# Ledger of designs, part 116: peptides against a protein of PDB entry 6O8C

Target 1, 262 residues: chain A of PDB entry 6O8C
Amino acid sequence: VGLRYEKISLPKIHPRYDLDGDASMAKAVTGVVCYACRTASTLLLYQELMRKGVRWLVELVKDDYNETVHKKTEVVITLDFCIRNIEKTVKVYEKLMKVNLEAAELGEISDIHTKLLRLSSSQGTIESSLQDISSRLSPGGLLADTWAHQEGTHPRDRNVEKLQVLLNCITEIYYQFKKDKAERRLAYNEEQIHKFDKQKLYYHATKAMSHFSEECVRKYEAFKDKSEEWMRKMLHLRKQLLSLTNQCFDIEEEVSKYQDYT

## One batch from the design tools (peptide; made by RFdiffusion4, then SolubleMPNN)

Design b2_p19_7_s1 (from b2_p19_7, 5 letters changed)
Fold by OpenDDE base, seed 4:
Structure b2_p19_7_s1 (fold): chain B 262 residues (1-262), chain A 19 residues (1-19)
Amino acid sequence: as target 1 above (262 residues)
Amino acid sequence: SELEKLEKEGLEELKKYKP
């Protein structure tokens, strides 16, 4: 998962004055920084889309959780009702036993009661699991999505704009170097300007690529890693919820077998 | 676009600098 990008380095800038070489170098530098700008934009877009996906998944899992809780509650009510009815029946049969009646039936009802109590215990386990899930999804929990707002790059960082400014400066120098190349030879003053511009080009390019690497790529990679980890955990959590739901259905089915004895 | 052209041509030029 994640966008693949090529790690491109700036060409080495030679200190020697060479109009042809400098124009070529500037052309290459311009291309690299263009790539950086475009890549930064793409990485930002990817992260924004992922943030939307994260929010969507959170809502989905919350819905699953609520449905599971609802089902669990329904089963608890049914189970408790059944248990109470069986307990009343047990008491009636115990009274009958005092007159030597219904011994076999009492044993059967007592067995059902025991089974229902086991089911009740399993409901307790389900409740504990749901509480754990709730805690993990809650603010500050292990599966909170707050990281999505913190990690990575954001539009507010204005990284693309910052890179674009540097690119504009670099491009301007490149176009000048194309002109200088066409002149074949520069006067002394123009030569000095060319040399200074070459230095400026170097600094702009270095600044751009440093910014790209440190503020765009690095943060993107951190976001990517965090998102992958979080996504895996969330998907696992969703599976757990489905499992709990199925357990509730199983309990409901089991309870239905004993409702005729109430 | 102009930027796309600059990128393409620049990256092509960059090949001359790769060992």
Scores: peptide ipSAE 0.600, ipTM 0.958, DockQ to the pose 0.652
Fold by OpenDDE base, seed 5:
Structure b2_p19_7_s1 (fold): chain B 262 residues (1-262), chain A 19 residues (1-19)
Amino acid sequence: as target 1 above (262 residues)
Amino acid sequence: SELEKLEKEGLEELKKYKP
């Protein structure tokens, strides 16, 4: 979920020389570009926070992975031990059967052995799944966070600062237009300056809004889309890890039932 | 801040241009 912003457009700039109208227009333009600057800053902040969140989530998932691996290893050790003990028991009963002792019990022990081997086979599947997850989390994997460093806007881009420079120019002209308005009439030279400044205002404003749209908003939207996609995948991965963990617990519980026979 | 004031007042002024 990304930040919502309002799309605000510049007012139309009329070429007509009008001190009152020009001051009003400049006031509006200043406001719009102020909004753009503030919004750009907010969008940047959001992305930086999201990048921190991405890093945090990566570490969290890695921890989950390691925990799952640990649990799996524990279960493997326990299971292998149980299998070895059951195999010894089977051998003993086979010897006893040769002397016609406890033959009926051999079948039960053999069935347990078969069940344990099946459980052992499932461990291979879990291992394969863990390896897949590991590969996805590894550098260059499908869930690598490289996109977070590439997509969107960054402080190093200096977009906010660039917009601020343009805003400063615009604001200066606006303040001059306020003064011009107060004079009610300008001398010829001052009138010409006013007209030129109006053109400059237009130039700076359009440049600012173009930069805002293309370098701030567009890139932000791309970042947002990538982040949402990646986040969904990461959450799914966590669910997979949880499932694998639960499978390990299930196996461990089942093995515990047979420990009395070892 | 001055910038906040400029933004607020400017956006209000903008309403004269866009309903």
Scores: peptide ipSAE 0.601, ipTM 0.958, DockQ to the pose 0.633
Fold by OpenDDE base, seed 3:
Structure b2_p19_7_s1 (fold): chain B 262 residues (1-262), chain A 19 residues (1-19)
Amino acid sequence: as target 1 above (262 residues)
Amino acid sequence: SELEKLEKEGLEELKKYKP
C-alpha cells in the first residue's frame, strides 16, 4: 500500500526566441514543478504517518508478546503443580502395589503422569519460540524499526522547501514571460534578458526535477519497499504469537481434565 | 489557491508538448 504518483517530464525547451512559445513553455514548466512540490509534500506526509503506524504496531506486538508470556507462565505453574501431585499419588500407589492393591488405579495414574510430562516438554518448545520472538523484536533484531528513521525522506531534509525556492524563481520568470508576450515585441536589451532568463528557467527546472527524482521519489520508494516487507513480517509474527497463546490454552484445558486426580 | 491554479493550468499547457 502506497501513494501513486505520475512521472511527469519537463517540456522540451527550444533555443528559438519566441515570446508566445516561451510563455507557454514557462507556464508548463511552472505547472510541472508545482506538481513536484505538492507530490514531495504528500510523499513526506505519507512517510510520517507510516512511521507513526510502525511505532504503534511495535507497541501492539510487544503487548501481545507480554500477554502470551504471562499466559505461558500461568500454565507452567498449573502444570508443575499438577505433575507434583500426580507424582505423589504414583508413589503411594506403588507402595500399595507391593501388597497387591489397586493395580488398575496405578495404571491410570501412571498414564496421566506420562501425558503431563509430554505437555511439560511442549512448554519448553513454546518458551524457545517466545525467546526467538523476543530476540527478533529487540533492538538490533531482525524486526527492529530502526529502518523507519533511516529510510525515506524526513522533514529535516527540507526537500519541499528547497523545491519551493526553485519554484519561486521559475514562477517569477513565467510571470515576466507573460508580460513579454503581452508586449509582442521587445527591444534588443529586453530580448537579451529574456533569453538569459530562459536559460535560468531551464537550470532551475532541471535542478528541481533532479532533486525531486533523486531525493524525494527514490528515497520514498525505498521506504515503501522496506515498510511493506517489515509490515508483512510483523503481521506474521502476530500470528505466531496467537498460535502460541492458543497452545497454552490447549494445555491448560487438558491439565484441567486431570485436576480431579490431584 | 494561486499555486493550485498554476499547477492546473501548467499541466494543461503541458499537454501541448506531449509527443
Scores: peptide ipSAE 0.600, ipTM 0.957, DockQ to the pose 0.664
Fold by OpenDDE base, seed 1:
Parts: structure tokens; C-alpha cells; sequence
Structure b2_p19_7_s1 (fold): chain B 262 residues (1-262), chain A 19 residues (1-19)
């Protein structure tokens, strides 16, 4: 589960000229945009860390896959060797049976041969499963990590920096409004500047929050959802690999029981 | 930091507008 954040809305900006109210409003706006900047930064950091984690997990799973393939190959070699030896033994006993020797032992060996062939057939299923896993992990596969580079926000987007620029403008206006409030009354020209700055504040604030919502939060949510889905699939894949490995061990153990006949 | 103060104080002020 990704980071949770609180959705905070800007205060309503009233058109009325009020030095006390404007200073208060500007203070609140500054706080909200500060929150947005910090949150955007945190969300970005989370995504970057997750991307590293994704890459790490891919490599881990690839290693698991290679180990499983190696084990499977080992078992195939052992099994094939055992089958060949049993087949030789069967041929010897068949020749002996032609001269009216007891066939009881041949029956037992034949049963073992049948069991080994069944085990050999299961290797085909394991191979198919491994091939499927390989295809899923391959570039363009269902478990490709290309999404991690595409989805979400990136440092190169400069979203935090863009928000910071807007925050700087807002903060400057807030500090001015604080001064204006302290003056209690402004001259005509200063009053006009105050009114214009209030409009600028509104513009910057709305731009900041829109950017935050659309370019930071929305993209983060998309990244989070994609990452969670991908992670679940990868964990399931690892379980599949473990299962295949265990199957190989089981086959190897069973084959070892028949080595005395080879 | 100054930004942290601005955020805290601003969010507190925001409560006057939206509880």
C-alpha cells in the first residue's frame, strides 16, 4: 500500500478588500501550498524508492528462475540416466526370459520403468511452466517493469520545483499582506497593488493546487495502483517458481530410490 | 524550518475557513 495523503482545499478567496482578512487568507493559502509541495516531494520520493524496489525484485526473481532452471536440468539428466539404465536391465531380463528363467523380477523392473517414464513426462509440464515464466519476465512480457519508468512522477518532471516557484510567489505576497495589515491603512497606490497582488495570489494558488492534483496526485495514484498489481503478480510468480523447484526435488528424491537398480 | 512553520501556521489558520 502506498503513502496516504490528506486532500486539503484552498480557502475561499473573497473579493472584498480587507487587510486583516486578506492576511489571514494568504496565511492559510501559504500553508496549503506548503503542504502540497511537501506532499509532492514525499510522493516523488516514494515512487523513486519503489522503482528501485521493482528493479531489485526483477533481478531477484530472475535469479530464482535461473536456479529453478538449473535444478530442473540436473533432474532431467539424472532421470534420463536412470531410465537408460533401467531400460538396459529390462533388455537383459527379456533375453533371460527367453530361456525359461523366472520373470518375477522383470515385472518389478518394468513397473519401475513405467514410474520413471511418468516422472519424465512431468518434466515436460515443468518445462512449459518455466517457459511461460520466462516469457512473462521477458521484455514486453506481462511482468515487464517498463511501466515503472512510464507511470507516475519523475524528478525530470520538475513538479516539486514548479510548485516551489509558485509557493515563493505566494509567500512573498503573504509577507506583504502581513505588512499591509500592520499598516492598518494603505495609500491609494498601495491599496491598488494589494488588490492586484490578491488576484495574483489567487492565480498562483489555483495553479499550484491544480498542478498538484493533476500532475502529482493523479499520476502517483496511477503508479501506486500499477505497482500493487504488478507486485501481487510477481509474488505469485515467485510462489510458482518455488513450487516448480519443490517438484524437481520430489522427482529427484523418487529417482534416488531406484538408483540401486541401475 | 521556515517552510515547516509556514505550513503549520497556515494549516491552523485554514481551520477558520474549513474545520
Amino acid sequence: as target 1 above (262 residues)
Amino acid sequence: SELEKLEKEGLEELKKYKP
Scores: peptide ipSAE 0.600, ipTM 0.958, DockQ to the pose 0.621

Design b2_p19_7_s2 (from b2_p19_7, 5 letters changed)
Fold by OpenDDE base, seed 2:
Structure b2_p19_7_s2 (fold): chain B 262 residues (1-262), chain A 19 residues (1-19)
Amino acid sequence: as target 1 above (262 residues)
Amino acid sequence: SELEKLMEEGLKELKEYVP
């Protein structure tokens, strides 16, 4: 998943002086570098949008986390309250037994107490899991979004602008070559200029495409890979949070069964 | 735009380009 682009290579430059061929070559080069500029711009835009998405997702997951913590807290309160009430009841019945009064219900109540304590112990696991998630989401954690600011290309890199400068130089030469072609024949001095411009064209084009490849495409691919990995982890974390929430609901439901004894 | 035109025409030329 990601933005797809076509890899286009520069045309080969023929060393022979040929006004028609040179004009054609220059036209093609202009096209390729134009494509590089456009692609670089598109890749940049994509990354910027993805960065916004990353920030959004972080906030969403944090909200989910907070909701889960809230639910957990609610359940803990309810459970603790129930445990305390049952313990009071147990004490009353134990006191009755001390005076040799038979309490048939004591066994049942004690069993409930034991079950509640088990549920309480499970809360520790939930708490530990929440702490782990919090740690992962914290600054410097494994799911920190710092990579989004480091990886890829950024507007501050001015890659598109740099390419555009080179494109302008190339385009200028192309237009000159178009004129040269129209002249059919050049004077000696003009011919020499044409030859030099051809070399310049090659230089600019090569520089542009190297920059595009190394500073735009390569970095984009790295960003894309990091993004995908991070996104998978974040989605998994959300599932974990949901699971924890459900566990809390399960405990709450179980506790509700014993409220008649409190 | 002029840029788009240059791109399209250039890419077309590229397809036909024989060194």
Scores: peptide ipSAE 0.501, ipTM 0.946, DockQ to the pose 0.910
Fold by OpenDDE base, seed 5:
Structure b2_p19_7_s2 (fold): chain B 262 residues (1-262), chain A 19 residues (1-19)
Amino acid sequence: as target 1 above (262 residues)
Amino acid sequence: SELEKLMEEGLKELKEYVP
């Protein structure tokens, strides 16, 4: 789902000199940019938490992978042992058959041998699947978590700090406009300063909101989308691992049925 | 905090702002 935020736009700045209106406008602008700063911080925090989650999930899946590999290895050893024993038994029965012993037992043992060989073949498929999973999880693989370090915003970008600097400038102008309003009328020079400050406020506010939109929100949305996609893939991968594990257990169970014949 | 107050007051002003 991701973090939801409200999109707030700057108020329209009227070019006309109006001490009351300008103070009100500046107050509103200050509020909007404050909100942007807070939102940027929240979005950054969310992404950092998500990055931690991504790393955690990667480790979890790697553990699952290792467990599956371990189980597969155990099954392979058991299966190979059974195959060797059955092969020995087949040889013995073949030798006995030459001396006119029961052919029916040989047939049964041969069938078991065939089944075991099929199981052995399936192990090859499991191995291939595990290799594929390993490749996908490896650096440069399709499920690598490198995107988490590339996408989105990072503390090193100092976006919040940059916005805060602009906010400080805006706030300073707002407080001045509040004072100007209290004066009711300004001298010519002070009026000119007020007008220039109004332009500066507009400049800073626009810069702040542009930075917020382009460097914070947009990148966050990209990160969010990428994370959701990656998470779906990782969950699917985990299901695949579970399936492989279950296949190993199934093989083990089937092999156990033939142990009486070895 | 003072910043939070500025934000809240500013956003309130924004709702009432008529250029």
Scores: peptide ipSAE 0.500, ipTM 0.946, DockQ to the pose 0.909
Fold by OpenDDE base, seed 1:
Order: structure tokens, then C-alpha cells, then sequence
Structure b2_p19_7_s2 (fold): chain B 262 residues (1-262), chain A 19 residues (1-19)
């Protein structure tokens, strides 16, 4: 998913002096370079918007992470409290067993204790998972957004402006060629100027399209690819956080069943 | 805009351009 653009190539420039052909060629070149300018601008805008989106998503995921950590902490406290209470109860019943009392109840409480310890082990796994997620989101981590600042094109690169300068030169020559065409015949000096301008047109157009291709399109494609990959990873991370949150809720619910024994 | 017109007209010319 990204901006689709059509790859348009410059028309071939005929070396022969032809006022009609040159005007037509110049018109076409102007159109192509205009398209490049517009496309470059659009690609830049897209990237800037994506960068904002990336930053927003990072903050969102961080919030999700913090909420999950908070929930995990709450569950740990509750679980630990329940375990301690059950352990106290077990000790009491063990003392009673010495006088041959309450054997059946001790078995039940011991089973609860075992279940709680299993839940505690699961909590440890959740903690390790959260630590992994934290490391991935941290600076230098696999999900750091540093790439968003480095990759692609930026307003500071002035690519659109550079293309616009070249376009202005091209457009000026086009308008002159339009006038030349209207004259149908040029004097020697004007003809020579026309020929030179045709060369200039070619130079500017080639420079513009090279710049567009190498500095705009290529960098955009790299940015797009990285953004898509990063986005997939971030979405997966969010799902992981949700899963961890749900696990915490499940543990909490199960612990609540044993509170009557504490 | 004038630029958009130039673009449209130029691209049209491109389609019809015969070297």
C-alpha cells in the first residue's frame, strides 16, 4: 500500500532544426517535468504524513505497553497476596494434621496452592515478554522509529524546489519555442539561439528526470518498503500486548475464585 | 492552475508526439 505513480519517460529529442517539432517536443518535456514536480511533491507529502503516523503509533503502543505493565503489576500483587494467605492456611492445617484432623481439607488447599504457583510461573513469562517488548521499543531497538527520520525524502532536501527551478527554465524555453513556431522562420541569430536553447532544454530535462528518479522516487520506495515492514511489526506487537493483557485478566479471574480460602 | 494546465497539455502532447 502506497502512492502509485506512473513512470513517464522524456520524449526523444530530434537533432534536426524544426520549429514545429521543437515546440511540440518542448511542450511534451514541460508536461513530463511538471508531472515529476507534482509527483515529487506528493511523494514528499505522503512521507511526511507517514512520519507523523509513525510517531503517533509509537506513542499509542507505548501507552498500551504501560497499561499492560500496570495490569500485570496489579495481578502480581493480588496473586502474591493470595499465595501467602494460602501458604499460611496450609501451615495451619498441617499442624492440625498432627492431631489427625482436617485431612481432606488440607488436600484441597494444597491443590489450590499448586494451581496458584502455576499461575505465578505464567506471570513470570508475561514479565519476560514485556521486557522483550520494552527492549524492542527502546532507542536502538528493532522497532525504533529512527528509520523514519533517515529514510526517504525530506523538506530540507529541497527536491521539489530544485525540480521547480529546472521546470522554470524548461518552461521558459518552451514559451520561446512557441513564439519561434509562430514566426515560422527565424533569422540566423535567432536560429542559433533556438538551437542552443534546445540543447539547454535537453540538459535541464535530463537533469530534472535524473534527480526525480534518483533522489525522489528511489528514496521514496526505500521509505515505503521500510515503513510497511515496520508497520507490520508494530501491529503484531500490539497484538502481543493485547494477548498479554488478556492473560493477566485470566489470571486475575482465576485468583478471584480462591479468595474465599484466604 | 497554470502549471496544471501545462502538465495536462504537455502530457497530451507526449501521447501524440512522433519523433
Amino acid sequence: as target 1 above (262 residues)
Amino acid sequence: SELEKLMEEGLKELKEYVP
Scores: peptide ipSAE 0.500, ipTM 0.946, DockQ to the pose 0.905
Fold by OpenDDE base, seed 3:
Structure b2_p19_7_s2 (fold): chain B 262 residues (1-262), chain A 19 residues (1-19)
Amino acid sequence: as target 1 above (262 residues)
Amino acid sequence: SELEKLMEEGLKELKEYVP
């Protein structure tokens, strides 16, 4: 779940020269752009925190993978040892059978041998699954975290700072408009400056809001979507690893039933 | 902060703004 923010639009700018109206408009514009700056900062912070979380989760899953591989290896060793022992026993009983001894027991041992070989074959499937997981986690794999560095907004983009610069310009004009309002009437030259500043205000405000929308909000949304998708896949992967681990335990338990024959 | 004040006052003005 991402951060909630409200879409706030700039007020309409009336073309008529009105000191009271212009001051009010400028006040509102300042507020909106302030909100954009704050929101941009918050969105950036969220993404940075998420990036940390992504890195953490990658390491966690790698640890899970290594543990699973370790368990699998342990089971393979145990299973192979058991198979070798059973094979030796089979050979002994085959020799005894030549003298018409222990035929029934040979059959039982042979059946165990067959079962163990089947269990051994299942290890191949587990190995293949682990290899697939490894490939997905590897650089360039489907679950690589390279997107976290590519998507979204970053401190290096200096978006907040860029917005702040525009906000400063806007705020300056707003304060001037407050003064102009207090004067009640401006001389011709000052009136022309006021009109010019009103145009500047509009320019800065629109630039700020465009930048906010295109370079902050849009990229944030893309990052959010990508992160959610990636996170779900990673969690699923962890479940897969757990499943493989459990399969190893199941095999180990099954092998333990036959260890009495070794 | 001063910025928060500006934001709050500005947003309030926005709600009341009639062009």
Scores: peptide ipSAE 0.499, ipTM 0.946, DockQ to the pose 0.906

Design b2_p19_7_s3 (from b2_p19_7, 7 letters changed)
Fold by OpenDDE base, seed 5:
Structure b2_p19_7_s3 (fold): chain B 262 residues (1-262), chain A 19 residues (1-19)
Amino acid sequence: as target 1 above (262 residues)
Amino acid sequence: SELEELMKEGLEELKKYVP
């Protein structure tokens, strides 16, 4: 889902000199840029938390992978042992058959041997699947978490700090405009300064909101989208691992049925 | 904080500019 935020725009710029209006406008602008700063900080925090979550999930899935590999290895050992024993048994029965002993038992053992060989073949498929999963999780793989370090905003970008600097400039002008308003009328020189400050305020505000939109919001949205996609894939991968694990258990169970014949 | 108050007051003032 991600964080929801309200899109707020700067008030319309009115070039007309109006002490009351300018103070009001500056007040509103200050509020908007304050909101941008806070929102930027919140978005950054969210992304940092998500990055931690991503790392955690990667480790979790790696653990699952290792457990699956371990289980697979155990099953392979057991299966190979059973196959070897059955093969020995087959040889013995073949030898006995040459001396006119029961052919029916040999048939049963041969069928078991065939089944075990099929199970062995399935292990190859499991191995291939595990290798695929490993490749996907490896650096440069399709499910690598490198995107989490590339996408979005980072503390090192200093976006919040940059916005704060602009906010400070805006706030200073706002407070001056409050004073100007209180004076009711300004001398010519002070009026000119007020007009210049108004232009500066708009400049800073526009710069702040542009930076917020382009460097904070857009990058956050990209990060959010990428994270959601990656998370879906990771969850699917985890299900695949579970499936492979279950297959190993199924094989183990089936092999156990034949232990009486070894 | 003072900043939070500025934000709240400013956003309230902004309502005057929203049609």
Scores: peptide ipSAE 0.505, ipTM 0.945, DockQ to the pose 0.655
Fold by OpenDDE base, seed 3:
Structure b2_p19_7_s3 (fold): chain B 262 residues (1-262), chain A 19 residues (1-19)
Amino acid sequence: as target 1 above (262 residues)
Amino acid sequence: SELEELMKEGLEELKKYVP
């Protein structure tokens, strides 16, 4: 779940020269752009925190993978040892059978041997699954975290700073408009400056809100979507690893039943 | 902060422009 923000639009510009109205409008514009600056900062912070979380999760999953591989290896060793011992026993009984010894015992041991070989074959499937997981986690894999660096907004983009510069210009004009309002009436030259500043105000405000929308909000949304998708896949991967681990335990338990024959 | 106050006051003023 991402951060909630409200979409706020700039007030409409009235073309008429009105000191009271212009001061009011400028006040509102200042508020909106302030909100954009704050929101941009908050969105950036969220993404940075998420990037840290992504890195953390990658390491966690890698650890899980290594543990699973270790367990699998342990089971393979145990299983192979058991198979070798059973094979030796089978050979001994085959020799004894040539001298008319108990054939029933040989049959039982042979059945165990067959079962163990089947268990051994399942290890191949587990190995293949682990290899697949490894490939997905590797650089360039489907679960690589390179997107976290590519998507979204970054401190290096200086978006907050750029918005702040525009906000400063807007705020300056707003304060001037407050003064103009207090004067009640301006001389011709001052009136022309006021009109010009009004145009500047809207120019800066429009630029700020466009930048906010296109370079902050849009990219944030893309990052959010990508992160959610990636996170779900990673969590699923962890479950897969757990499943593989459990399969190893199951095999180990099964092998333990036959160790008495070794 | 001054900036927070500007934002608050500005957003309140904005309500006058919302139909």
Scores: peptide ipSAE 0.505, ipTM 0.945, DockQ to the pose 0.659
Fold by OpenDDE base, seed 1:
Structure b2_p19_7_s3 (fold): chain B 262 residues (1-262), chain A 19 residues (1-19)
Amino acid sequence: as target 1 above (262 residues)
Amino acid sequence: SELEELMKEGLEELKKYVP
């Protein structure tokens, strides 16, 4: 999903001297290049807004990551404490077993210990997942936002301004051709100027549309494609973080069931 | 704006060149 634009081509420019036709052609060319200027500006604005959005999303995901890490750390502390307490209890009951006491209770406590160790192993998996996420978000990682600065068009490229300069030249010629048309017939010198201006018009228009296509549209499309891919990956990452957070809560809840034994 | 008007009028004129 991105900005939709219509691909418009320049009208064919005929070499024949025709005041009415030339005025009409120049009018059409002016319109096309105006459209290119506006479109280029819109595409630039879109990209700038997207870059802001990218930066915002990165910060949001980093916050989510930090919260998940914090929760994980809390759970690890709680879990480790519970494990240590259960291990102490197991040792006490093992001593009692030497005198043939509390056999049934020892079995229950041992089962709890086993369950806690399984939870601890799950916590290790969560940690490894978080480390992976951290690496992906780090500079040079797969989800780094460096592409957003490199890809696409930027205000510093001055593409809109360059197109505007060409448009100004084209518009000037168009207005002159309107005047020429109104004259119905031109003197020799004015006719020659008209012919030269027609060539200039062609040159400026072609240059404008080439610049628009190659430096604006192409780069925009590349930016759009990369942004869409990156966005999908970031959204997936957020889901992963949420999953990890939920796993931490699940572990915490499970551990709370055994606190009475510690 | 004047530019928008030029664009509109020009694009209308362009229809003469496109079947």
Scores: peptide ipSAE 0.505, ipTM 0.945, DockQ to the pose 0.637
Fold by OpenDDE base, seed 2:
Structure b2_p19_7_s3 (fold): chain B 262 residues (1-262), chain A 19 residues (1-19)
Amino acid sequence: as target 1 above (262 residues)
Amino acid sequence: SELEELMKEGLEELKKYVP
């Protein structure tokens, strides 16, 4: 998953002086570098959009976390209240037994108490899980989004602008080569200029494509890989939160069964 | 745009250089 682009290479520059061939070559080079510029721009845009998405997802997950914590807290309160009430009841019945009064219900109530305590113990596990999630989401945590600001290309890198400058130089030479071609024959001095321009064209084109590959494409791919990995982890975390929420609901439901005894 | 035209024409010309 990601933005797809074609890998295009520069045409081979023939060393022979040929007005027609040079014009053709320059035309092709111009096209390739144009493509590089456009692609670089598109890749940058994609990354910027992804960064926005990352920030959005972080906030979403934080909201999910807070909701889960809230639900957990609610259940803890309910459970603790129920436990306290049952404990009071147990004490009353135990007192009755001390005076040799039979309390057939004591066993049942004690069993409920034991079950509630087990449920309470499970809350500890939920709490630990939430703490782990919080740690992962915290600054410097394993799911921190700092990578989004570090990896990839950024507008501040000015890659597109740098490529555009080179493209402008290339385009200028191309247009000159078109004129040269139209002249059919150049004077000696003009021919020498043409040859030098051809070398310049090569220089600019090579520089452009190297910059494109090393500073745009490579970094984009790194960003893409990091993004995908991070996204998978975040989605998994959301599932964990949902699971914890469901566990809280399960506990709440179980507790509700014993409210008649409180 | 002029740039798009240059790109299109250039890429078309490039076909002559692709083995």
Scores: peptide ipSAE 0.506, ipTM 0.945, DockQ to the pose 0.655

